# Designs tried in a protein design run: peptides against a protein of PDB entry 5A53. Part 45

Target 1, 230 residues: chain A of PDB entry 5A53
Amino acid sequence: LVENVKQALFIPGQSCNKNLHDIMVDLSALKKPDMKRFNRKNDIHPFEDMSPLEFFSEKNDCSLMVLMTSSKKRKNNMTFIRTFGYKIYDMIELMVADNFKLLSDFKKLTFTVGLKPMFTFQGAAFDTHPVYKQIKSLFLDFFRGESTDLQDVAGLQHVISMTIQGDFQDGEPLPNVLFRVYKLKSYKSDQGGKRLPRIELVEIGPRLDFKIGRIHTPSPDMVTEAHKKP

## One batch from the design tools (peptide; aimed at target 1 Q151 D152)

Design b2_p19_6 (made by RFdiffusion4)
Pose (drawn by RFdiffusion4):
Structure b2_p19_6 (pose): chain A 225 residues (1-189, 195-230), chain P 19 residues (1-19)
Amino acid sequence: LVENVKQALFIPGQSCNKNLHDIMVDLSALKKPDMKRFNRKNDIHPFEDMSPLEFFSEKNDCSLMVLMTSSKKRKNNMTFIRTFGYKIYDMIELMVADNFKLLSDFKKLTFTVGLKPMFTFQGAAFDTHPVYKQIKSLFLDFFRGESTDLQDVAGLQHVISMTIQGDFQDGEPLPNVLFRVYKLKSYKSRLPRIELVEIGPRLDFKIGRIHTPSPDMVTEAHKKP
Amino acid sequence: MTLATDELIDSILDQISEL
């Protein structure tokens, strides 16, 4: 009854550069094998016209899309896009800070591609705040991959960690979201003792513009059997 | 293949959250 794994399409915008491309490549690796990359630049402006994104979603059968854009006003801009029936469901701009680390900045460890990641979300706002609820929903939907009733404990390899940069009060600017990836190591103490090793990429997301779905589309996208 | 128990998964998740 459940759908196939959602496919991701990474799209370099007109203003995409090499540094932003490196961020795309390393992040796209976490999506393998359910990912496609475009090589050319495309003049796409999602908050002016959504038509091209809906076109690419249909013709490439990708319900998840990431547009790469950079200006001084919005540097290292990653616009995450989800579609329903090839129409736009929601959008959010996540801009990467300059303190980012790539896979090259971390010791390369053995890594089995295509395993179900683990998730940990740190921050009460992930459950109550509309903006951060969307981010939690986005990254769960984006990277969880295959749904299954069966889990091999040996397959529990890595965790995707997302942390809000400190608590905050209403009216203040929204804190960044800290994206971290760790590999698990376990030791005997039955329950193992768990340690973590960072493998990257390391990304600090600055929150930009947001598009939310209409109530009608939420009803259809979240309809229960 | 060894199936993971819920208790084991929950315990791993709690430890990861604490770290």

Design b2_p19_6_s1 (made by RFdiffusion4, then SolubleMPNN; from b2_p19_6, 11 letters changed)
Fold by OpenDDE base, seed 3:
Structure b2_p19_6_s1 (fold): chain B 230 residues (1-230), chain A 19 residues (1-19)
Amino acid sequence: as target 1 above (230 residues)
Amino acid sequence: MVLASKELLEHIQKQVAAL
């Protein structure tokens, strides 16, 4: 079953600034060709009223959305939204720390558009903790591209790395998630033994440290409906 | 054809963890 590639819509909120716009442009470049961007600011408050996002999901045929907002309490906030049947499935606020790097801060490397990235997740909580499980699911869903049954590793050029910044206990604030993007360089080793190709990772950007904000989780009924294979 | 072997994934993970 070839799952259709999910389309993403990037939305500047009313409080979107230059930094968030630049981050939006760079992050959305990794989702090409399966993305749209609005050029106009929209006054959307998804945790108060979700109806405008459901409307945009349907009108643009996008099951993924990213809202760019900034306030004193939620600086450089990227709200990631998923829809099912054009209804809100889940939402998560990820605030970008001030130490971010844009694609322009790295060596420009040519890459082929549309190749499926490999993901790496560092931190046990990505498999055990509900919030980090949602983040893992979201990013896999967002950037997975076409599900080709052919694991054609011949086309692997990108690695997306997500790392939980340190350990935490119950009741402690959730550590940031470190988002990194690398290009894979494969070198033929000339040494005569088991020819394991030497692999080098080159960071290409963007570099984003995400602080976790508010979360909306789906109802049990929506989870059941979304997992029903047609 | 570099198979995305478990070994390749582990190698990449080790490199990322060292960054």
Scores: peptide ipSAE 0.071, ipTM 0.697, DockQ to the pose 0.379
OpenDDE base, seeds 1, 2, 4, 5: peptide ipSAE 0.061, 0.042, 0.047, 0.051; ipTM 0.682, 0.658, 0.665, 0.665

Design b2_p19_6_s2 (made by RFdiffusion4, then SolubleMPNN; from b2_p19_6, 9 letters changed)
Fold by OpenDDE base, seed 4:
Structure b2_p19_6_s2 (fold): chain B 230 residues (1-230), chain A 19 residues (1-19)
Amino acid sequence: as target 1 above (230 residues)
Amino acid sequence: MVLASKEFIDHVLQQVKEL
């Protein structure tokens, strides 16, 4: 089953600043060509009223949305939204820490549009903890594109790495998620036949440390419907 | 079309963990 590539819509909120705009541009570049950006600010408060986002999902045929807002309480906040049947499935606030790096901070490497990234998730909580499971699911859904059984090596040029920043116990604040993007360089090994090629990973950006904010989880009924393969 | 072996992917992902 070739799953249709999910389209993403990037929405500047009313409080969107220059830093968030730059982050939006760089992060959305990883989603090309399956991305739209609004140029105008929109006054949307998704945890108060989700209806405007459902409207935008339907109108733009986008099942992925990112709302860019900033306040004193929620600085550099990226609200990631998924829809199913143009209804809100889940939402998560990910606040970008001030130590972020843009693509301009790295050596300009030609980014080939439409390549499927490899993923690495570092931290056991990505498989066990509900919040980190949602983050893992979200980022896979956001950037994986079409699941083809054909793993073309030529298509494997980028690695998205997500790391939980340290260990935590129940009831403690959730550690940040470190988002990193690497370009894969493969070198032919001069040594005969059977050895894996030497590889080098070069960070290409953006570099984002995400602080976890508010979360909306789907109803059990929506989970069941979203997992029904047609 | 060179298919990436699972071994190749695992090798790449292992090197990412070492960064």
Scores: peptide ipSAE 0.245, ipTM 0.793, DockQ to the pose 0.731
OpenDDE base, seeds 1, 2, 3, 5: peptide ipSAE 0.027, 0.143, 0.039, 0.026; ipTM 0.636, 0.713, 0.662, 0.635

Design b2_p19_6_s3 (made by RFdiffusion4, then SolubleMPNN; from b2_p19_6, 11 letters changed)
Fold by OpenDDE base, seed 4:
Structure b2_p19_6_s3 (fold): chain B 230 residues (1-230), chain A 19 residues (1-19)
Amino acid sequence: as target 1 above (230 residues)
Amino acid sequence: MVLISPELLEHILKQVEAL
């Protein structure tokens, strides 16, 4: 089954600052060509009124949206939104910690636009905890690209790594999710006369530590409908 | 040099070798 690539819309909120703009540019570069960005700020408060986002989803034919806002309570906040049939499916606030790194902070490596990334998820909670399951699902949906039955192994250049920062117990604050992007480099190693390919990972950025904020979960009915339709 | 955990590296390498 060839699934249509989900299109992403990046929206600067009214409180979007330079740092968030730079983060938006760098993160959205990983979603090219399946990405749109608004240049103007929009006064959107998704946890108060979702209707503007549903309108933008339909108008731009985007099932993925990222709203960039910043306040004292929610600094460097990226609200990730998914829609189904142009209706809000789920939302999650991911606040970028101040220790972020941009693409300009790393060695410039060329990457081919449109290649599918590999994913790694570190932490058992990605499979067991509802919030981290949503994050895993979201990022897979966001970056997996076109589902082709052809394993074009030649096209696997990037690894997106997501790590839960430490252990936690029930009732404790949810640990941050560490977002890292690597490029695979293959070197011919001459070890013992057998050319074994040595693979090295080179971080290419951006580097983002996400603090988890507010969440909107879909209704059971929407979950059922979303699983029936590719 | 960004240090990835040895476990993460091994996991990634196994995924790449399986491709």
Scores: peptide ipSAE 0.030, ipTM 0.646, DockQ to the pose 0.065
OpenDDE base, seeds 1, 2, 3, 5: peptide ipSAE 0.022, 0.022, 0.023, 0.020; ipTM 0.624, 0.603, 0.614, 0.598; seed 3 fails the geometry check

Design b2_p19_6_s4 (made by RFdiffusion4, then SolubleMPNN; from b2_p19_6, 10 letters changed)
Fold by OpenDDE base, seed 4:
Structure b2_p19_6_s4 (fold): chain B 230 residues (1-230), chain A 19 residues (1-19)
Amino acid sequence: as target 1 above (230 residues)
Amino acid sequence: MVLASPELIQHIQEQVAAL
């Protein structure tokens, strides 16, 4: 089954600054060609009124949206929104820490646009904790591109790594999620045996540490509808 | 066409975890 690639819309909020704009440009480059960006700031407050986002989802035929805002309480905030049937499915605020690196901070490597990245998730909570499960689901949904049953390694150029920064217990603040992007270099093993190729990973950026903010979870009914395979 | 074997995926994951 070829699932249609979900289109993403990047929206600068009213409080979008230069740093967020640069982050938006670099992160959205990983979503090309399945990405749109607004050039104008939009005064959207998704946790107060979701209706403008539903309107943008429908009008732009985008089931993924990222709102770029910044405030004293929520600095460098990327609100990730998913829609189902142009209605809000879920939302999560991910605030980028000040230690971020842009693509310009890394060695420029040529890459093919539109290749499906491989994902790696480090931390058991990605499979057990509801918030980290949502993050995992979101990023897989955001960047996985076309679902082909065959992962051709020849088409594997990028690895997106997501790591939970440390252990945590119930009632503790949720650790940051470390977002890293690597270019995969594969070398043929000289020894003519069935040995796995030597691989090298080169960080290409952006480098983002996400602090988790507010979350909107889908209704049980929307979960059921979204999981109905046609 | 080299399919990502589970072994290759595991190897990549191990290399990422070592970074």
Scores: peptide ipSAE 0.282, ipTM 0.825, DockQ to the pose 0.659
OpenDDE base, seeds 1, 2, 3, 5: peptide ipSAE 0.276, 0.189, 0.212, 0.180; ipTM 0.815, 0.759, 0.773, 0.755

Design b2_p19_7 (made by RFdiffusion4)
Pose (drawn by RFdiffusion4):
Structure b2_p19_7 (pose): chain A 225 residues (1-189, 195-230), chain P 19 residues (1-19)
Amino acid sequence: LVENVKQALFIPGQSCNKNLHDIMVDLSALKKPDMKRFNRKNDIHPFEDMSPLEFFSEKNDCSLMVLMTSSKKRKNNMTFIRTFGYKIYDMIELMVADNFKLLSDFKKLTFTVGLKPMFTFQGAAFDTHPVYKQIKSLFLDFFRGESTDLQDVAGLQHVISMTIQGDFQDGEPLPNVLFRVYKLKSYKSRLPRIELVEIGPRLDFKIGRIHTPSPDMVTEAHKKP
Amino acid sequence: SEMLEQILEQVEEAMEKEE
């Protein structure tokens, strides 16, 4: 009954550069094998015209898309896009801060591609705040991959951690979201003692513009059998 | 650490399913 794993399409925008491309490559690796990359630059402006994104979603059968764009106003801009029936469901701009680390900045460890990641979300706003609820929903939907009734404990390899940069009060600017990836190590104490090693990429997301779905589309996308 | 407790809970649930 459940759908196939959602496919991701990474799309370099007209203003995409090498540094932003490196961020795309390393983040796209976490999506393997359910990922495709475009090599050319495309003149796409999602908050002016959504038609091209819907076109690429249909012709490539990708319900998850990431546009890469950079200007001084919006530097290192990653626009995360989800579609339903090849129409836009929601969009959010996540801009990467300059303190980012790539896979090259961390010791390379053995890594089995295609395993179900674990998630930890740190911050009460992930459950109550509309903006951060969308972000939690986005990254769960984006990286969870295969849904299954069966889990091999040996397959519990890495965790995707997302932390809000401190608590905040209403009216203040929205804190950044801290994207971290760790590999698990377990030791005997039955329950194991857990330790973590960072493998990257390390990304601090600055929140930009947001598009939300209409109530009609939410009804169809979240319809229960 | 809260993060480490949440990871441990997931590992414990996966071990219980293999029983």

Design b2_p19_7_s1 (made by RFdiffusion4, then SolubleMPNN; from b2_p19_7, 11 letters changed)
Fold by OpenDDE base, seed 4:
Structure b2_p19_7_s1 (fold): chain B 230 residues (1-230), chain A 19 residues (1-19)
Amino acid sequence: as target 1 above (230 residues)
Amino acid sequence: SDMIEAIQEQIAAALEQQK
């Protein structure tokens, strides 16, 4: 079953600044060709009124949206939104820390657009904690591209790594999620009679440390509908 | 596939070395 690739819409909010714009450009480059960007700022407050986002989802046929906003309380905020049937499914605020690196900060490497990335998740909470489970689900949904049954190693170019920054206990602030992108280099190795490839990872950017903000969780009914395989 | 699993293990090991 070829799952339809989810289209993403990047929306600069009214408070979008140059740094957020640059981050938007670089992050959206990883979603090509399945990405649209608005050039104009839009005054959207998704945690106050979701209706404009539902309208944009339907009008642009995008089930993924990213709203770029910045304030004193929520600096460099990327609100990730998913829709189901053009209705809001879930939302999460991920604030980019000031230590971010753009693609221009890394060695320019040629990459093929549209290749399916591999994902790595570091931290047990990605499988157990509701918030980190949502983040994992979101990023898999956002960047997984075309579901091909052929797990051909030849199609592997990028590794998206997500790491929970440290351990935490109940009642503590949720640690940041470290977002890293690597180019995968594979070499033929004759180690031990099994031709297992040797790999090298080269960071290509962007480098983003996400602070977790506000969350909107899906209704139980929408969860049930979204899990109904067609 | 055994190859993908081996790649995933090597990726994990490489990322641990970068910490």
Scores: peptide ipSAE 0.373, ipTM 0.868, DockQ to the pose 0.062
OpenDDE base, seeds 1, 2, 3, 5: peptide ipSAE 0.368, 0.357, 0.371, 0.366; ipTM 0.866, 0.861, 0.866, 0.865

Design b2_p19_7_s2 (made by RFdiffusion4, then SolubleMPNN; from b2_p19_7, 9 letters changed)
Fold by OpenDDE base, seed 1:
Structure b2_p19_7_s2 (fold): chain B 230 residues (1-230), chain A 19 residues (1-19)
Amino acid sequence: as target 1 above (230 residues)
Amino acid sequence: SSMIEEIQKQIQEALEKEK
């Protein structure tokens, strides 16, 4: 099955600032070639009116969208939107903490555009908690996180890591999600009969700590429809 | 499995060094 590559549209909102623009550029670079970016700011309020996003989804043939906005209440906010049949499936606000690092903050490593990253998720809540399950699903969907068969390690150049920052109990604020990108270097270890490749991870950026904001969950009907049409 | 475990270990070590 040639999985149809989901296209992403990055949209600067009216309140998009330089930092968000830079974050947008760097994050969208990981989605190349399967991304578009708007150069103009758009006045979109997705939790008030979703119609403009549905219009953009259809017009640009993008099932993934990221809206870049910033306010005092929601600083460096990336609203991730998924559509199904050009209708809103789900949305989540992920606010980038001020400690972010751009690609320029790391040693410039050449990466091959279009290689599927391996995803790693750290934290049990990614499998149990509905919000973190949505985040996991979103990022896997966004970056073609097919479970890379371990056999294709030879082609694995990038690891995207998502880690829940600490433990939490019911009723507590949801911990941030630590987004990290590593280059995977594999070396043939000739040592000791078991040719287990030695691996080395090198962080390449961007480094983003996501604070979870507002969420729109799909209707049960839309979930059923989305699972029927892989 | 062993490679994923090693990746996860190195990530954990990297995250600990960020603190």
Scores: peptide ipSAE 0.642, ipTM 0.951, DockQ to the pose 0.048
OpenDDE base, seeds 2, 3, 4, 5: peptide ipSAE 0.378, 0.387, 0.394, 0.379; ipTM 0.866, 0.870, 0.872, 0.867

Design b2_p19_7_s3 (made by RFdiffusion4, then SolubleMPNN; from b2_p19_7, 10 letters changed)
Fold by OpenDDE base, seed 3:
Structure b2_p19_7_s3 (fold): chain B 230 residues (1-230), chain A 19 residues (1-19)
Amino acid sequence: as target 1 above (230 residues)
Amino acid sequence: SPMIEEIQKQIEEALKQQE
């Protein structure tokens, strides 16, 4: 089954600043060719009214959306939205910490557009905790691209790494998620018996530390419908 | 594939050394 590549729409909110615009440009570059960007600011408050996002999802045929907003309480906020049948499935606020790095801060490496990334998720909570499960699911949906059989190692160019920053107990604030992007270099190692490939990782950016904000979880009915593969 | 699993393991080991 060739899963149709989910299209992403990047939306600058009314409070979008230069830093968020630059982050939007760099993060959306990793989603090419399957992305659109609005050039105009839109006054959208998704946790107050979701109807404008459902309208944009349908009008642009995009099941992924990212709203860029900034306030005193929620600085450098990226609201990630998924839709199913052009209705809101889930939402999560991810606030970018001030220590971010842009693609321009790294050595420009040539990359082929459309190669499938590998993913690494560091932290047990990505498999156990509901919020981190949603983050894992979201980023897999966002960047996984076409489901080509990973039979050809030659198709592996990028690694997207997501790390939970430290351990936490029940009732403690949720640790940040460290987002990193690497170019994968693979070398044939001629060590006498088992030809284990040697790898080298080169960070290419962007570098983003995400603070978790508000979350909208899908209704049980929508979960059941979304898991019904046609 | 066993090769992808080995690459995945080496990626995880390389990332642990950078932190």
Scores: peptide ipSAE 0.414, ipTM 0.879, DockQ to the pose 0.087
OpenDDE base, seeds 1, 2, 4, 5: peptide ipSAE 0.405, 0.403, 0.413, 0.403; ipTM 0.877, 0.875, 0.879, 0.875

Design b2_p19_7_s4 (made by RFdiffusion4, then SolubleMPNN; from b2_p19_7, 10 letters changed)
Fold by OpenDDE base, seed 4:
Structure b2_p19_7_s4 (fold): chain B 230 residues (1-230), chain A 19 residues (1-19)
Amino acid sequence: as target 1 above (230 residues)
Amino acid sequence: SPMIEEIQKQIAEALEKQK
């Protein structure tokens, strides 16, 4: 079954600033052509009232949303929302640290729209810790295009890397997630009679360090219904 | 495919060297 590519909607909140706008533009470029952006600011507070987001999900036929807000407590906050049947499935606040880099900070490389990224996750917690599992699931869902068998290496141009910044123990603040995007270069190498490709990674941006904020988890019933889709 | 697995391995190795 070819899973339909999920559409994303980027929403500037009322407190959206220039930095967040620039981040939004650059991050959303990775989701083209399956992305919409609002040009107007919207006064949405998803942890107070989710109804406006459900309304936007339905009206725009988008199961992925990103709300861009900034405050003193939650600076450069990207709230990632997923919907199922146009109802809120889950939400997570990811605050972009001030050390971010935009696409303009990197050497301009030809970006092909619609290429499927390869994902790499660094940190055991992506497979064990519920919050990092949600982040992993979210980013796979967000940037993974149509589930075609990745059998064709020739279609792999981008690597999205997510790294947990350091080790942590139970009860400690959750480490940041380092988001990096690379262009994959493959070279034919004659190593030992097996034509093993040699690869090079070139960072292309954006570079984002995400601080984890508030989380909304789905109800058990919604999890069950979401997994029933063949 | 063995080729994808090799690429994934090399990606992991390349990312470790960038730390």
Scores: peptide ipSAE 0.423, ipTM 0.887, DockQ to the pose 0.062
OpenDDE base, seeds 1, 2, 3, 5: peptide ipSAE 0.417, 0.405, 0.420, 0.415; ipTM 0.885, 0.880, 0.885, 0.885

Design b2_p19_8 (made by RFdiffusion4)
Pose (drawn by RFdiffusion4):
Structure b2_p19_8 (pose): chain A 225 residues (1-189, 195-230), chain P 19 residues (1-19)
Amino acid sequence: LVENVKQALFIPGQSCNKNLHDIMVDLSALKKPDMKRFNRKNDIHPFEDMSPLEFFSEKNDCSLMVLMTSSKKRKNNMTFIRTFGYKIYDMIELMVADNFKLLSDFKKLTFTVGLKPMFTFQGAAFDTHPVYKQIKSLFLDFFRGESTDLQDVAGLQHVISMTIQGDFQDGEPLPNVLFRVYKLKSYKSRLPRIELVEIGPRLDFKIGRIHTPSPDMVTEAHKKP
Amino acid sequence: MEEIEEEVLEQVQEVMEKN
C-alpha cells in the first residue's frame, strides 16, 4: 500500500557555483541510491514561477527537489521542494553558513551506501513551531528512504542529527538549524554503550522564504486509506 | 551529545526487542 521511495532531483540554478556544488554532491550522497543530479545550470526562480519545477518533477519522476542558488542577499541558498501529483506541495529556503565542512574535512570511514538512517531532533520548536515542524517533516521525508517492517540491528550505521541553535522567544529572528551526520560505534556494558564519530557533511542552515500548501492539497496528500 | 547518544540507544533497543 505504501508508495515507492521518494526520488530526489538536485538542480543547479543559474547562480550556482563550485562551492555550492560541493555541498550538493556531499549531501546528495546521503540520498543514494534514490537521487539524480543535473549538470547544467537552469534559470529557475521558485517564488516567482513554480512551473519549471513542476515540469522537472513530472518528467523525471522526482517528488523531492533541491535548487542551488547564490547571491549576496541569499548566499549558498538551497531551496528544498516537495511535490504531490507533480504539483508543488511546499518549499523552504535553507541557506548554508560559511562554517560548513565537507566530506573531505573528516576522516573517511567505511560506509555502506543505502542503509536506513537514524534521526534525532533537538529542540522543542520542532513539535510546536510551524516553521520548524515543516523542517522536521521535510528532512524525515527526504532521507528516511525505504519503509520496512523488518530492521537488522547491524544496519543501524549512522544518524542524522538536527539541532536548533538555542531556544528563542517569539518575535526574535529564527535560530539556525544545525545539520550533523554521525557514524555509530557500540561497546559492551543486554544494551551497548553508544559513541559517535562525525563523518559529515556539517551544515548550518539559515531559514529563508517559505511556501505552504493549501488546505485542499493537505487533505489529498494526507488522505488516509 | 549525551542526549543524542541516549535517543540512539533507545532506537537500537526497540529493534533488539522486536527481534

Design b2_p19_8_s1 (made by RFdiffusion4, then SolubleMPNN; from b2_p19_8, 10 letters changed)
Fold by OpenDDE base, seed 1:
Structure b2_p19_8_s1 (fold): chain B 230 residues (1-230), chain A 19 residues (1-19)
Amino acid sequence: as target 1 above (230 residues)
Amino acid sequence: MDEIKKALQEQIAKVLEKN
């Protein structure tokens, strides 16, 4: 099975600032080598006109895009876009809270580029609530790709943790999603019966708390087409 | 292999709960 690793395109919007640029650089580093970045700002408003993103998807052969914008209403906004057949599948705005930490804020650890991260999701809503289900799907799709080979355990170096910040009820504002990245250290444990490796986690960054913004959900037809196994 | 993955996920979860 040829692993069809989805390519990501990071796009600075017109309102992209230094902080967003730094966040973009650090987050995109986790997607290397399957990542492109634009150096120029682009005036894109995805919830008003999606056509420029579809054009970029096709031109760059990227089914994943991240648009970096900032305004008073939507500060440090990362719009995550997925395409199918170079048409918009879904979009979600994730605004990075001001308490973010960059890779430079953590102890420099060497990591191997291109290793697939393991994901952990904390919060029942990731399996039940449509918005958090979309976030879960998006991040799995973004960093893991379509096929996880069983060989993933031997190459496991990173853990991406996503946590819903607290409980919420219907009609309440959706809690932030806490994005954390850890380096996994595995030690051979000879202790008792099941040879389960002992693990240690070291946070490596970036540390991002995502506030959920606007969402575009796929049409039922696009969902059906996207789930058709070729 | 699925069992190992599950066990790792459980260990990771336990470590994350302590932090």
Scores: peptide ipSAE 0.187, ipTM 0.775, DockQ to the pose 0.089
OpenDDE base, seeds 2, 3, 4, 5: peptide ipSAE 0.175, 0.173, 0.028, 0.184; ipTM 0.772, 0.773, 0.628, 0.778; seed 5 fails the geometry check

Design b2_p19_8_s2 (made by RFdiffusion4, then SolubleMPNN; from b2_p19_8, 10 letters changed)
Fold by OpenDDE base, seed 4:
Structure b2_p19_8_s2 (fold): chain B 230 residues (1-230), chain A 19 residues (1-19)
Amino acid sequence: as target 1 above (230 residues)
Amino acid sequence: MEAIKESLQKQIEEVLKKN
């Protein structure tokens, strides 16, 4: 089953600044060709009223949205939204730390549009903790593209790495998620009989450290409906 | 093919742990 590639819509909020715009451009480049960007600012407050996002989801046929806003309390905030049937499924605020790096900060490597990234998730909480499970699910959904049964390993050129920044206990603030993008280089290793290619990773950007903000979780009914394979 | 992917995944994770 070829799952239809989910389309993403990037929305500048009213408080979108130059840094967020640049981050938006660079992050959205990883989603090409399955991405739209608004060029105008939109006054949207998704945790107060979700209806404008549902409207945009339907009008643009996008099941993924990213709202770019910035305030003193929520600086460089990327609100990631997923919809199901053009209704809000889940939302999460991910605030980009000031130490971000843009694609321009790395050696220009040509992005081949449409290549499926490999994902790596570092931290046990990605499989156990509800918030990190949501983040994992979100980013897989956002960047995985078409699931073809033919995992042509030969076409794998990019690695998206997500790392939980340190250990934490229950009740503690959730550690940041470190987002990194690498180009995969494979070399023929002539090491005796085991033709395992030697792998090198070259960071290509963007480099984003995400602070976790507010979260909206789906209703149990929506979870059930979203997991029903047609 | 899955075995190769798993091997690559493991190697990538090992490289990322060393960096």
Scores: peptide ipSAE 0.240, ipTM 0.802, DockQ to the pose 0.090
OpenDDE base, seeds 1, 2, 3, 5: peptide ipSAE 0.227, 0.032, 0.227, 0.142; ipTM 0.791, 0.625, 0.795, 0.704; seed 5 fails the geometry check

